# Ledger of designs, part 24: peptides against a protein of PDB entry 7Q4I

Target 1, 281 residues: chain A of PDB entry 7Q4I
Amino acid sequence: HENSTIAERLYSEVRVLCWIMTNPSNHQKKARHVKRTWGKRCNKLIFMSSAKDDELDAVALPVGEGRNNLWGKTKEAYKYIYEHHINDADWFLKADDDTYTIVENMRYMLYPYSPETPVYFGCKFKPYVKQGYMSGGAGYVLSREAVRRFVVEALPNPKLCKSDNSGAEDVEIGKCLQNVNVLAGDSRDSNGRGRFFPFVPEHHLIPSHTDKKFWYWQYIFYKTDEGLDCCSDNAISFHYVSPNQMYVLDYLIYHLRPYGIINTPDALPNKLAVGELMPEI

## One batch from the design tools (peptide; aimed at target 1 Y128 F214)

Design b2_p15_1_s3 (made by RFdiffusion4, then SolubleMPNN; from b2_p15_1, 7 letters changed)
Fold by OpenDDE base, seed 3:
Structure b2_p15_1_s3 (fold): chain B 281 residues (1-281), chain A 15 residues (1-15)
Amino acid sequence: as target 1 above (281 residues)
Amino acid sequence: DKVYEYAQKLAEEID
């Protein structure tokens, strides 16, 4: 009793490859729950690990495990994608194995953009990188051109991209992307509300949940509010989502409905030219 | 940076 015609159209026109950052210890504990929930709505889903898992569809990247190797894993993941999957999608999402993503909302945000535009989206942070960088935990999505520039132009040049595997993963990719003129896009909706979130919904929706001195308020690139106005009606991602909460979110978003209330989607915006961004709010 | 390291520690506690 639902009409998914527009969602099906966007599934075909805005193809998304999702790669999930995981490790062998989390294949069963976390990653498989991504596969069983929101990950099934990606056009292609790949789990990037240090060990192969045919049941999960995990790839063994030539990297070590541990927090100090996350940057190394990200570099190898995008190299793998470029070599094997660059034509399988238009957009390439990185997410953690505890990130939840509403893929349809991401397709809606991405629809006007050309995948040949060197751009990426996520929760933009302001420190360390002049144009900003996207928070790793909230997930970030690169255009096909952004992936090409990252792998072909940035990674081979130690002056443009850090060659060792140390450092904050999200900061380091942000530096590399800036150095090859990949634009840090604005993922906010027309009301200026965010779409990518580095915490669970509860932490964003509940006012004064965090101290005003909390690091997050110094890191956010765009001014944001707490409470109900924190988040777009078309929010894309949340982080620190437990395996159980993934199923809860799937139920709430895709199954639970208030009887007698119907949603009418907004019209799709006009497509942008290559290299063009949406106007700033 | 110290702030990011602190954030990472907090993230570990939340996970």
Scores: peptide ipSAE 0.028, ipTM 0.668, DockQ to the pose 0.155
OpenDDE base, seeds 1, 2, 4, 5: peptide ipSAE 0.025, 0.019, 0.017, 0.026; ipTM 0.607, 0.586, 0.591, 0.659

Design b2_p15_1_s4 (made by RFdiffusion4, then SolubleMPNN; from b2_p15_1, 8 letters changed)
Fold by OpenDDE base, seed 1:
Structure b2_p15_1_s4 (fold): chain B 281 residues (1-281), chain A 15 residues (1-15)
Amino acid sequence: as target 1 above (281 residues)
Amino acid sequence: DPVLKEAEKIAEEID
């Protein structure tokens, strides 16, 4: 038996709507497994698709399928959220149907921030956008104010936000958010370790797994290393997680326990004022 | 390879 009092408090105080990028061919193959694992820990879970599925709680957005339509789907997803769900949560997470998220760790990171602060978090990349942008695969989370600015201020203005549906969705939303002064936050823990990851744990935890010439090392905004020091003990997300691996991760994180080891959580930080960010590390 | 897949995805979306 465990004490979940703090997690329950954060569940009520740091409300998260998770929307999952999916398509009709993946409803049963991938999305269903998100719903049965980490997605059940979101305050609200919505699957954004091109076809409705009442069993999955999937929404049919007015977009086509294919990689070239991901930006279009992201725009329509946030329009839908703003219209129907903007008051249902404080924070709005985008994830793929092969992203795994530890929602409690995300709530811990977000706790000090006001949802009225125009900020978003994820795995920050440095190219194309001056302040950086968040990797699409790792998932990224917008404050309520960030969603408002994106939908109300950025999307209607072709000078601020790309009107067509082409391009890398994570880069394009990053450009739009920068243009309406939504800040690209620092998601690292107090030790400078990352929390959002665009690959599976194995690729980050094993030293020398990737060549240093690999594009990822040129894209990361903050300096990071491989090995155990790569990742926060309170890591939030991993990408390219298979349906089977989601159940394994659920077991390892929430069920498997080393007998006689009790983790005591750190004290919660002080709340920040509206517009205030945590100090740089 | 997930790493290669991501690289390809980014290249296809940016180019």
Scores: peptide ipSAE 0.027, ipTM 0.699, DockQ to the pose 0.472
OpenDDE base, seeds 2, 3, 4, 5: peptide ipSAE 0.026, 0.027, 0.026, 0.027; ipTM 0.691, 0.684, 0.693, 0.685; seeds 2, 3, 4, 5 fail the geometry check

Design b2_p15_2 (made by RFdiffusion4)
Pose (drawn by RFdiffusion4):
Structure b2_p15_2 (pose): chain A 281 residues (1-281), chain P 15 residues (1-15)
Amino acid sequence: as target 1 above (281 residues)
Amino acid sequence: SIFEESQEDAEYKES
């Protein structure tokens, strides 16, 4: 048994809309499993694709397939969400079909922040954007104000926002958001442990690649060695998670528990004013 | 295999 009253209260207080980037080849192989595991825990779940599908109720974006159109799908998905869902949620998560998200921990992190604060959160990388950009695979989440500025202010101005549909989807949205004064938030916990992860848990708990010019150690905005200390007890996301591993993470996180060890929740911080972020770690 | 794929993604960002 579990008392989920606290999480149910946050469910209504911190509405999270989750959109999943997918394609027809992945509808049954991957996207289905996201819907059956962590997707149903979002306030609203949307599968963004290039074709319709009964099972997912997928939205067909006017965008071709291929890695060269991921940026186009991101622009069209946020335009669609602004057009049809801007008042349906406070927070707007982009995730791949191989992202796993602990949605309850996302509501915990977002609780103190105003949805009118122009901010987005994720795993922060240094290159290509002065204030940093968020890993597309780890998932990144935008405030309602961040979605408004992206659709209303950045997309119509080609100098601020790349008009072609090519490029690294996460780097491009990082540039458009910096160009419209959307802040790159700090998603680490109060102990400085990460919440958003671009790899599976093993790769962060046991870093095999050892600071040997591997891209991750160069890209990470906040320096860390990782290891057994890498990860928050309220981590939010992992990536490169197979469809089977979605169900395993669900079982180990939500079901399996050591008898007599009761997780006591840390107190919620006080709400912040518009434009304010938590004290820096 | 994940590290090889992720490396390819990093190289794509640098291109």

Design b2_p15_2_s1 (made by RFdiffusion4, then SolubleMPNN; from b2_p15_2, 7 letters changed)
Fold by OpenDDE base, seed 1:
Structure b2_p15_2_s1 (fold): chain B 281 residues (1-281), chain A 15 residues (1-15)
Amino acid sequence: as target 1 above (281 residues)
Amino acid sequence: SIYEEADKLAEYRDS
């Protein structure tokens, strides 16, 4: 028997809309597996595509396909969310169709924050944007106020936000958000461990998996170690997760239990005022 | 595939 009382409370109090970046060729190959696994734990799940799919609940955005249109698709996705869904959630997660997310852990991280605080979270990178930007692959989550500022204040102004659809979508949204004073939050846990990860668990957990010259170590905003201390016990996301691995992760996280071990969750922190952030660690 | 710096740089340079 499971006691999910706290998780149910957070499901109600920390409402998350998840939008998934996908394309028509990936509806069956990838996106449907998100829907059948971690996506079912979002308060609302929308697949952002170039073609409508009623079975998947995919939206056809007015954008072309291809890697060079990811920024265009991100802009149109948030426009669509703002127009149709801004009151359906408190927080708005972007993920790829090969990102796996533990939504309960995200709700736990977000719980103290007001949705009216202009903030967003993810795996923070330091290049190109002064305050940093969040890795696209790891997924990033905007507050309702951040979405409002992005769509209403940033997007209409070419001086604040790139009008062209080209460029790295995560860098470009990071620039736009900075220009409207949306803060790049710290997603680390109380021990300074990361929660959003741009690779599969194996790449973060195994020491010396990558060379020290690997770009990731130069891009990370906060210093992190490899091994078991790399990752929070309340980790939120991993990237490059295959469809098969999504089902494995779902089983391992939500079904497989070591008999006789009971996890007692930490107490919820106090809620922050509007505009207030948790202290950086 | 591990996201190569080349892919990130290409996305940034094509901007």
Scores: peptide ipSAE 0.039, ipTM 0.761, DockQ to the pose 0.344
OpenDDE base, seeds 2, 3, 4, 5: peptide ipSAE 0.028, 0.028, 0.028, 0.025; ipTM 0.699, 0.697, 0.693, 0.686; seeds 3, 4 fail the geometry check

Design b2_p15_2_s2 (made by RFdiffusion4, then SolubleMPNN; from b2_p15_2, 8 letters changed)
Fold by OpenDDE base, seed 4:
Structure b2_p15_2_s2 (fold): chain B 281 residues (1-281), chain A 15 residues (1-15)
Amino acid sequence: as target 1 above (281 residues)
Amino acid sequence: SIYEKAEEEAKYRDS
């Protein structure tokens, strides 16, 4: 017996289009497992590729394959979304085909925000972009207004947005979004715990997994700890999740229950005005 | 550098 009333409400009120960065070689290996697990909880799910796949619902973008084309693919993906799907959702999540996302937790984080607020969320990194940028691997979510500004205002202007397809995808979109006054939001919970994670749960939860010189500790925008305090109870995403681990996570999160433990959800926060952000922690 | 992160991410993915 499960009560999903609040989750169902948020599914309706906080509509999320998820687009998955993939390629033809990963359609069967990775992307289909996203579709069979967490991707089914998106209001709309689209796979952005270089080849069409009707079984996967993959779109063939006019881009080449390879790591050097990720920025090009991101630009074309958001152009495609804006042209065909801008009204199909309120929020637009980019994820990789090895990102796992708890969409309900993302809806909870997004609930107070207006989709007309120019904002985006993810794992915020501090280098290269003054306000920060969101880690590509952890996934990042744009408001409808952020998508509009990106596609209509930023992309057509080479002074605001890089015209070539080279560079780090997450950094480049971060620069473009900053240049059109899309705010890099704080995705941390009320306890200051992160929600978007660029690695698997194990790597965040286990203390001293990485050296203190590991790049991540220099890149994180907000101070974070390792161990159980690393991660929100309402964590949203993890990266480098294998296809098999997606099914494990799906089982652990949605099926496995400790008998006799009942979780009572926190009350929803008040909705913010357009342009308003949650208070800093 | 951006490249160092990408290389480290690649190493991290392969680790």
Scores: peptide ipSAE 0.066, ipTM 0.801, DockQ to the pose 0.110
OpenDDE base, seeds 1, 2, 3, 5: peptide ipSAE 0.041, 0.039, 0.037, 0.046; ipTM 0.750, 0.760, 0.745, 0.765; seeds 1, 5 fail the geometry check

Design b2_p15_2_s3 (made by RFdiffusion4, then SolubleMPNN; from b2_p15_2, 11 letters changed)
Fold by OpenDDE base, seed 1:
Structure b2_p15_2_s3 (fold): chain B 281 residues (1-281), chain A 15 residues (1-15)
Amino acid sequence: as target 1 above (281 residues)
Amino acid sequence: EIYERADKEAAYRDK
């Protein structure tokens, strides 16, 4: 017996469109496995590529391939979403084709927020952008209003948003969003634990996995710990997840159960007014 | 795998 009443409620009330950054060479190698695992739990799933694939539901964006075009692809992806899908969801998640996402946990985090609040969430980094920006690999989610501001107000203005397709995708969108007063939210849980992660679980869970000189520790916006206290019980995303690992994670999270243990979910928080954020942790 | 800094550094240079 399984009771998913709350999850079903959130599926209806916190609608998420997930767009996956991919390319034609990864349609079968990576993207297909996203579709067969965590992507099926999005309200809408779109793969943003340079070639159309009807089986995958991939869109051919008018951009070139290569790492130097990721910013260009992000701009075109959100333009496409705004034109075709802005009313299909309340929240719009960018993820890579090697990002794994627990969508139910994201809905839980987003539940109190109005989609008309100009805000976005992810793994916040502190360099380059005053309010911070969200790590591209960990995935980041924009409110509907954030998407509107990005596409309608920021993108058309070269003073607000870089017109060239070069640059770090996550930094550039962070700059653009800041320039139109989209707030970089705090995605940590009530215990101050992170929810979006730019590496695999192993790299976060194992203490002393990296040297303290590793760039990540200088980039992270909020103080974070290693070990079991690194990650929220309601963690949302991990990056560099292989296709095989996606199926393992799907099994572990959604199928494997310790017999006799029932987790009672916390009560949903009160909804916030438009423009209101949760208190800082 | 390690999250690459090259793109971030490029963005900083373009500042």
Scores: peptide ipSAE 0.043, ipTM 0.776, DockQ to the pose 0.252
OpenDDE base, seeds 2, 3, 4, 5: peptide ipSAE 0.041, 0.043, 0.039, 0.040; ipTM 0.770, 0.773, 0.772, 0.764; seeds 3, 5 fail the geometry check

Design b2_p15_2_s4 (made by RFdiffusion4, then SolubleMPNN; from b2_p15_2, 9 letters changed)
Fold by OpenDDE base, seed 1:
Structure b2_p15_2_s4 (fold): chain B 281 residues (1-281), chain A 15 residues (1-15)
Amino acid sequence: as target 1 above (281 residues)
Amino acid sequence: SVYEKADELARYRDS
């Protein structure tokens, strides 16, 4: 038997709206599998597309398709969220249709923070943006105040936020958020281990999987290692997860249990004041 | 692909 009391509490107190970046060609191939797996654990799940799909709950944004329009789609997605859903959640997660997320672990990370704090979390990269920016593929989560500042203060001002739809969407939103004093938070656990990952678990867990010259090692904001110490026991996301792998991960994380092992969760930390961050590790 | 981000960033740098 499971005791989900604390998870149920966090579900109520740390409300998360998840929006999934997708396109019409991926509604059936990828997006529906997000909906059938980790997406069902979001308080609200929306698929942002260029075509409406009532079965999927996909929204048709006024944007073109293709990788060159991802920044445009991100801007329109958050505009849509602000207009229709800003009070439906406390935190707003962007993920791709091949990102897998353990939402309970994200709620645990977010619990001490006020949604009125202008902050966002993810896998932090160091280039292009002084405070860093969050990897698009790993997924990133904005506080309600961060969404407000992005949509109301940044987007309308071309000096603060790029008006063109071209560019790397994660870099561009990172620039915009920095320009309105939204803080790039530290998503690492108390042991300094990462929680948001831009690749599949295998690529992070296996030592020497990549060359030291691989771009990732030059981009990562915080020092990280490969192997079992790479990743928090409360990891939040992985990228490049195939539809089949989503079901495998769902089984491994939520169903498969080693008999006789009971995990007692750590106590929740004290809540922070508005504008306060956890101490850096 | 693990290089997808690198490709995206390359496009960004070239724009």
Scores: peptide ipSAE 0.040, ipTM 0.767, DockQ to the pose 0.398
OpenDDE base, seeds 2, 3, 4, 5: peptide ipSAE 0.031, 0.035, 0.033, 0.033; ipTM 0.712, 0.754, 0.742, 0.737

Design b2_p15_3 (made by RFdiffusion4)
Pose (drawn by RFdiffusion4):
Structure b2_p15_3 (pose): chain A 281 residues (1-281), chain P 15 residues (1-15)
Amino acid sequence: as target 1 above (281 residues)
Amino acid sequence: DPMLEERDEQTEELL
């Protein structure tokens, strides 16, 4: 048994809308498994695709397929969410169909922040954007104010926001958001451990690639060696998670527990004023 | 973009 009263209270206090980038080839292979595992724990779940689907209730964006249209799908998805869901949630998560999210830990991290604060969170990378950009695969989450500025202020101005549908979806939204004074938040825990991860847990717990010009060690905004210390007890996301591994992570995280070891929750921080972030690590 | 291409190649080798 479990007492989930605290998480149920945060469910109503910190509404998270999750949108999943997918395509018709992945509807049954990947997107279904996201809906059956962590997707149902969001306040609202939306599958953004180029075609409709009964099982997912997928939204068909007016955007072609291919890696060259991922940026177009991101712009159309946030425009659709602003048009139809801006008051349906406080926070707006973009995730791939191979992202795994512990939604309860996302509500824990977001609790102190005002949805009117212009901020977004994720795994922070250094290149191409001065304040950093968030990994698209680790998932990134925008405040309601960040979604308003993106749709209302950035998309209509081609100088601030790339108008073509090509490019790295996460780098482009990082540029549009920096250009409209949306802050790149710090998602690490108070001990400095990461919460958002672009790889499976093994790759962060046991880093095989050893600072050998591998892109990850160059891209990471906050320097870390990772290893067994890499990851928060309240980590939020992993990526390159197979459809089968979605169910395994669900089992090991939510079901399997050592008898007699009771997780005691850290106290929630006090709410922050509009425009304020937590003290830096 | 060379940097992104390199990243993708290194990712494929890792996985």

Design b2_p15_3_s1 (made by RFdiffusion4, then SolubleMPNN; from b2_p15_3, 7 letters changed)
Fold by OpenDDE base, seed 4:
Structure b2_p15_3_s1 (fold): chain B 281 residues (1-281), chain A 15 residues (1-15)
Amino acid sequence: as target 1 above (281 residues)
Amino acid sequence: DKDLEEALKQLKELL
């Protein structure tokens, strides 16, 4: 028998709304597979699109489609969340329709933090934003207070937040959040291992002769190694996950069990005060 | 879920 008591506790205490960035052409191709896999483990799951889909629970945002409008879609998505769902969760995850997320591991990372702390987490990148910003592809999670500040304080002010819909979505939200004193948190585990990954597990776990010129090594905020030490045992997300790979990951993580190995979860850390972050490792 | 069954079938073929 599986003991899910602590996971059930965290499900209730660390409520996560997941919003998935998608488009009408990907509703059936990608988004439905998120809904059928890891998205089921969110407290609330919403697909943000340009067209409504009642089967998917997709919202038609007042935005155009295309890569040049991702920032516009992100702004409207968070406006929609703030208007309709700000009290439905404590944390608000953005993911792509090809991101896979282990929501339990995210709840574990978030557990010590107050949702009233202005903080967000993800794969932190160092360029363009002084405190860093979170990679869009790896997914990023905002506290309730971070969403409030973004929507209420940042978005209405063109000096704080870009009014145009152009630009790199993740960079632009990172700038806006910095401008309203939302902190770019450290998502690494106690061993300094990353939890949010902008690539598939294969690319992180298998040491490739990655060209030292590969942009990723210049973008990462924290120094990370390749191989098994790249990744936390409590990893949260991977990007560029195909629909089929989502089902494979679901099977491997939630169904496949090595007989006779009992994993004992670590004790939960102490809760932090409002505005407090975990100490740097 | 037909998609899961198909994915699991493919996985079994790879293992």
Scores: peptide ipSAE 0.046, ipTM 0.694, DockQ to the pose 0.025
OpenDDE base, seeds 1, 2, 3, 5: peptide ipSAE 0.042, 0.039, 0.024, 0.041; ipTM 0.707, 0.667, 0.520, 0.687

Design b2_p15_3_s2 (made by RFdiffusion4, then SolubleMPNN; from b2_p15_3, 6 letters changed)
Fold by OpenDDE base, seed 1:
Structure b2_p15_3_s2 (fold): chain B 281 residues (1-281), chain A 15 residues (1-15)
Amino acid sequence: as target 1 above (281 residues)
Amino acid sequence: DKDLEEARKQLEELL
């Protein structure tokens, strides 16, 4: 028998709306598998598409399809969330239809923060944006106040936020959020280990898997290592996860247990005041 | 979930 008392508490106190970036061709191929795995652990799950799908709970946004429209879709997705769902959650996660997320670990990271703090978290990259921006593929989570500032203050002003739909969506939202004083938070654990990952576990866990000349090492905002020390024991997300691997991860994380090993969770930290961040590591 | 059950079975066969 499992004791889920703390996880149940965090489910109630740290409410997460997850929106999934998808398209009509991926509803059955990818998005359905998100819904059947990690997406069921969100307080609210919405699929943002160009076509409605009542079985999936997909929304048809007024945007075109293709990689050149991802920024447009992100803007419309957050407008839709603000209009219909801003009070349904405290935190608002963007993920791709090939991102896997351990939602309980995200709630643990977010627990001390006020939703009224203008902050967002993810895998922080250093180029293009002074404070950094969060990798689109790893997924990123905005506070309720961050969503408000993005939709109400940034989007209506072309000087603060790009009005056209072109560009890298993660960079563009990062610029917009910086321009309205939404802070790019540090998502690392107390040991300085990352929680949001822009690749599959194998690429991070296996030493020398990538060349040190690979762009990723120039983009990461914080220093990171390869191997088991790369990743928090409370890791939150991985990208490029196939539909089959989502079910494998669900089994490994939530069902497979080493008999006789009981993990006792650390105590929850103290809650922060509005505008306060965790100390830098 | 039938897909999770299948994944469980496949993983148990590999381990």
Scores: peptide ipSAE 0.031, ipTM 0.604, DockQ to the pose 0.023
OpenDDE base, seeds 2, 3, 4, 5: peptide ipSAE 0.027, 0.016, 0.017, 0.015; ipTM 0.586, 0.564, 0.452, 0.574

Design b2_p15_3_s3 (made by RFdiffusion4, then SolubleMPNN; from b2_p15_3, 8 letters changed)
Fold by OpenDDE base, seed 2:
Structure b2_p15_3_s3 (fold): chain B 281 residues (1-281), chain A 15 residues (1-15)
Amino acid sequence: as target 1 above (281 residues)
Amino acid sequence: DEDLEKAREQLKKLL
């Protein structure tokens, strides 16, 4: 028997709405498998699409499909969330239909923060935005206040937020959020290890898997190493996860146990006041 | 979940 008491507590105290960016062609191929795996651990799960799907609880946003419309879809998704769901959660995760998320680890990271703090977390990149921005592929999570500022303060003002639907989605939201003083948080653990990953575990865990000239090393905001020290024991997300790999990860993380090894969770940190961040490491 | 059970069976063959 597993003791899930602390995870159940965090499920109640750190409410997460997950919205999944998808399209009609991926409803059955990808999105369904998110719903059947990690998505069931969100407090609320919504699929943002261009077509309604009652089996998925998919929303038809007034946007076109294709890479050039991702920024438009993100704007409409957060507008929809703000209008219908802003009080249904404390934190609002964007993920792709090929992102895998360990929601319990995200709740652990978020626990000390007030949802009224204007902050967001993810895999922080340094180009284009002074404070950095969060990589779209790894997924990123906004506080309730960050969503409010984005939708109410940034989106209506073309000087603060791009009105066009073109551009890199993650860069454009990063610019908008910076312009309304939403802080780009540090998602690293107490050892300085990352929690949000824009690639599959293999690409991060295996040394020399990527060329040293790979763009990622120029984009990452915080210095990181390859190998086992790359990744927190409480890692939150991975990208480019196939539907089959989602079920494998669900088995490995939630069902497979090495007999005789018991992990004791660390004590929860103290809660921060509104506007406070964890100290930089 | 049938898909999870299939994944478990596949993984057991790799271990």
Scores: peptide ipSAE 0.030, ipTM 0.572, DockQ to the pose 0.024
OpenDDE base, seeds 1, 3, 4, 5: peptide ipSAE 0.030, 0.020, 0.018, 0.018; ipTM 0.599, 0.499, 0.615, 0.572; seed 3 fails the geometry check

Design b2_p15_3_s4 (made by RFdiffusion4, then SolubleMPNN; from b2_p15_3, 7 letters changed)
Fold by OpenDDE base, seed 2:
Structure b2_p15_3_s4 (fold): chain B 281 residues (1-281), chain A 15 residues (1-15)
Amino acid sequence: as target 1 above (281 residues)
Amino acid sequence: DEDLKEALEQLKELL
């Protein structure tokens, strides 16, 4: 038997709405596997699509399909959340239908922050946006106040937020959020290790002789190490996770246990005031 | 979960 008392407390105190970016062709192939694995650990789970699916709980947004419409879908998704669900959670995670998320680790990271603090977290990239932006594939999480500012202050103003549906969705939301003073938070742990990853665990854990020219090393906002030092023990997300790998990860993380090893969780940090951030490492 | 069982069976075949 496991002691989940702290996880249960965080589930109640750090409420997370997860919205999944998907499309009708992926409802059965990908999205349903999110619903059957890590998505169950969200306080609320919504699939954002162009077609309704009652089995999946998918919402038909008024957008077209394809990569050129991802920004449009993100805008409409957050409008929908703000209109229908802004009080259903404290934090609002965007993930793809091939993103895997350890929601408990995200709640742990978010615990000290007020949801009324205009902040968002993810895998921070440095190009295009002065404060940085969060990688779309790794998933990113907005505070309730960040969602409010995005929908109410940024989206209606073409000077603050791109009105067209074209562009890289993660860059465009990053620009919009910066323009309404939503802070790009530091998601690293106390050891300076990342928590949100735009690739599968294998690509981060195994030092690839990847050419130092690989775009990722130029895009990361914070210096990171390769190998076991790449990733927090409390890592939150990985991208390009196949449906089968989601079930494997679910088994490995939540079911498989090394006999005789007992982990004691660290004490929860003190809660921050509204507008306060954790010190940068 | 049938999908989990299938995934675990596939994993056993790969290991």
Scores: peptide ipSAE 0.048, ipTM 0.661, DockQ to the pose 0.025
OpenDDE base, seeds 1, 3, 4, 5: peptide ipSAE 0.053, 0.047, 0.032, 0.041; ipTM 0.697, 0.680, 0.621, 0.716; seeds 1, 4 fail the geometry check

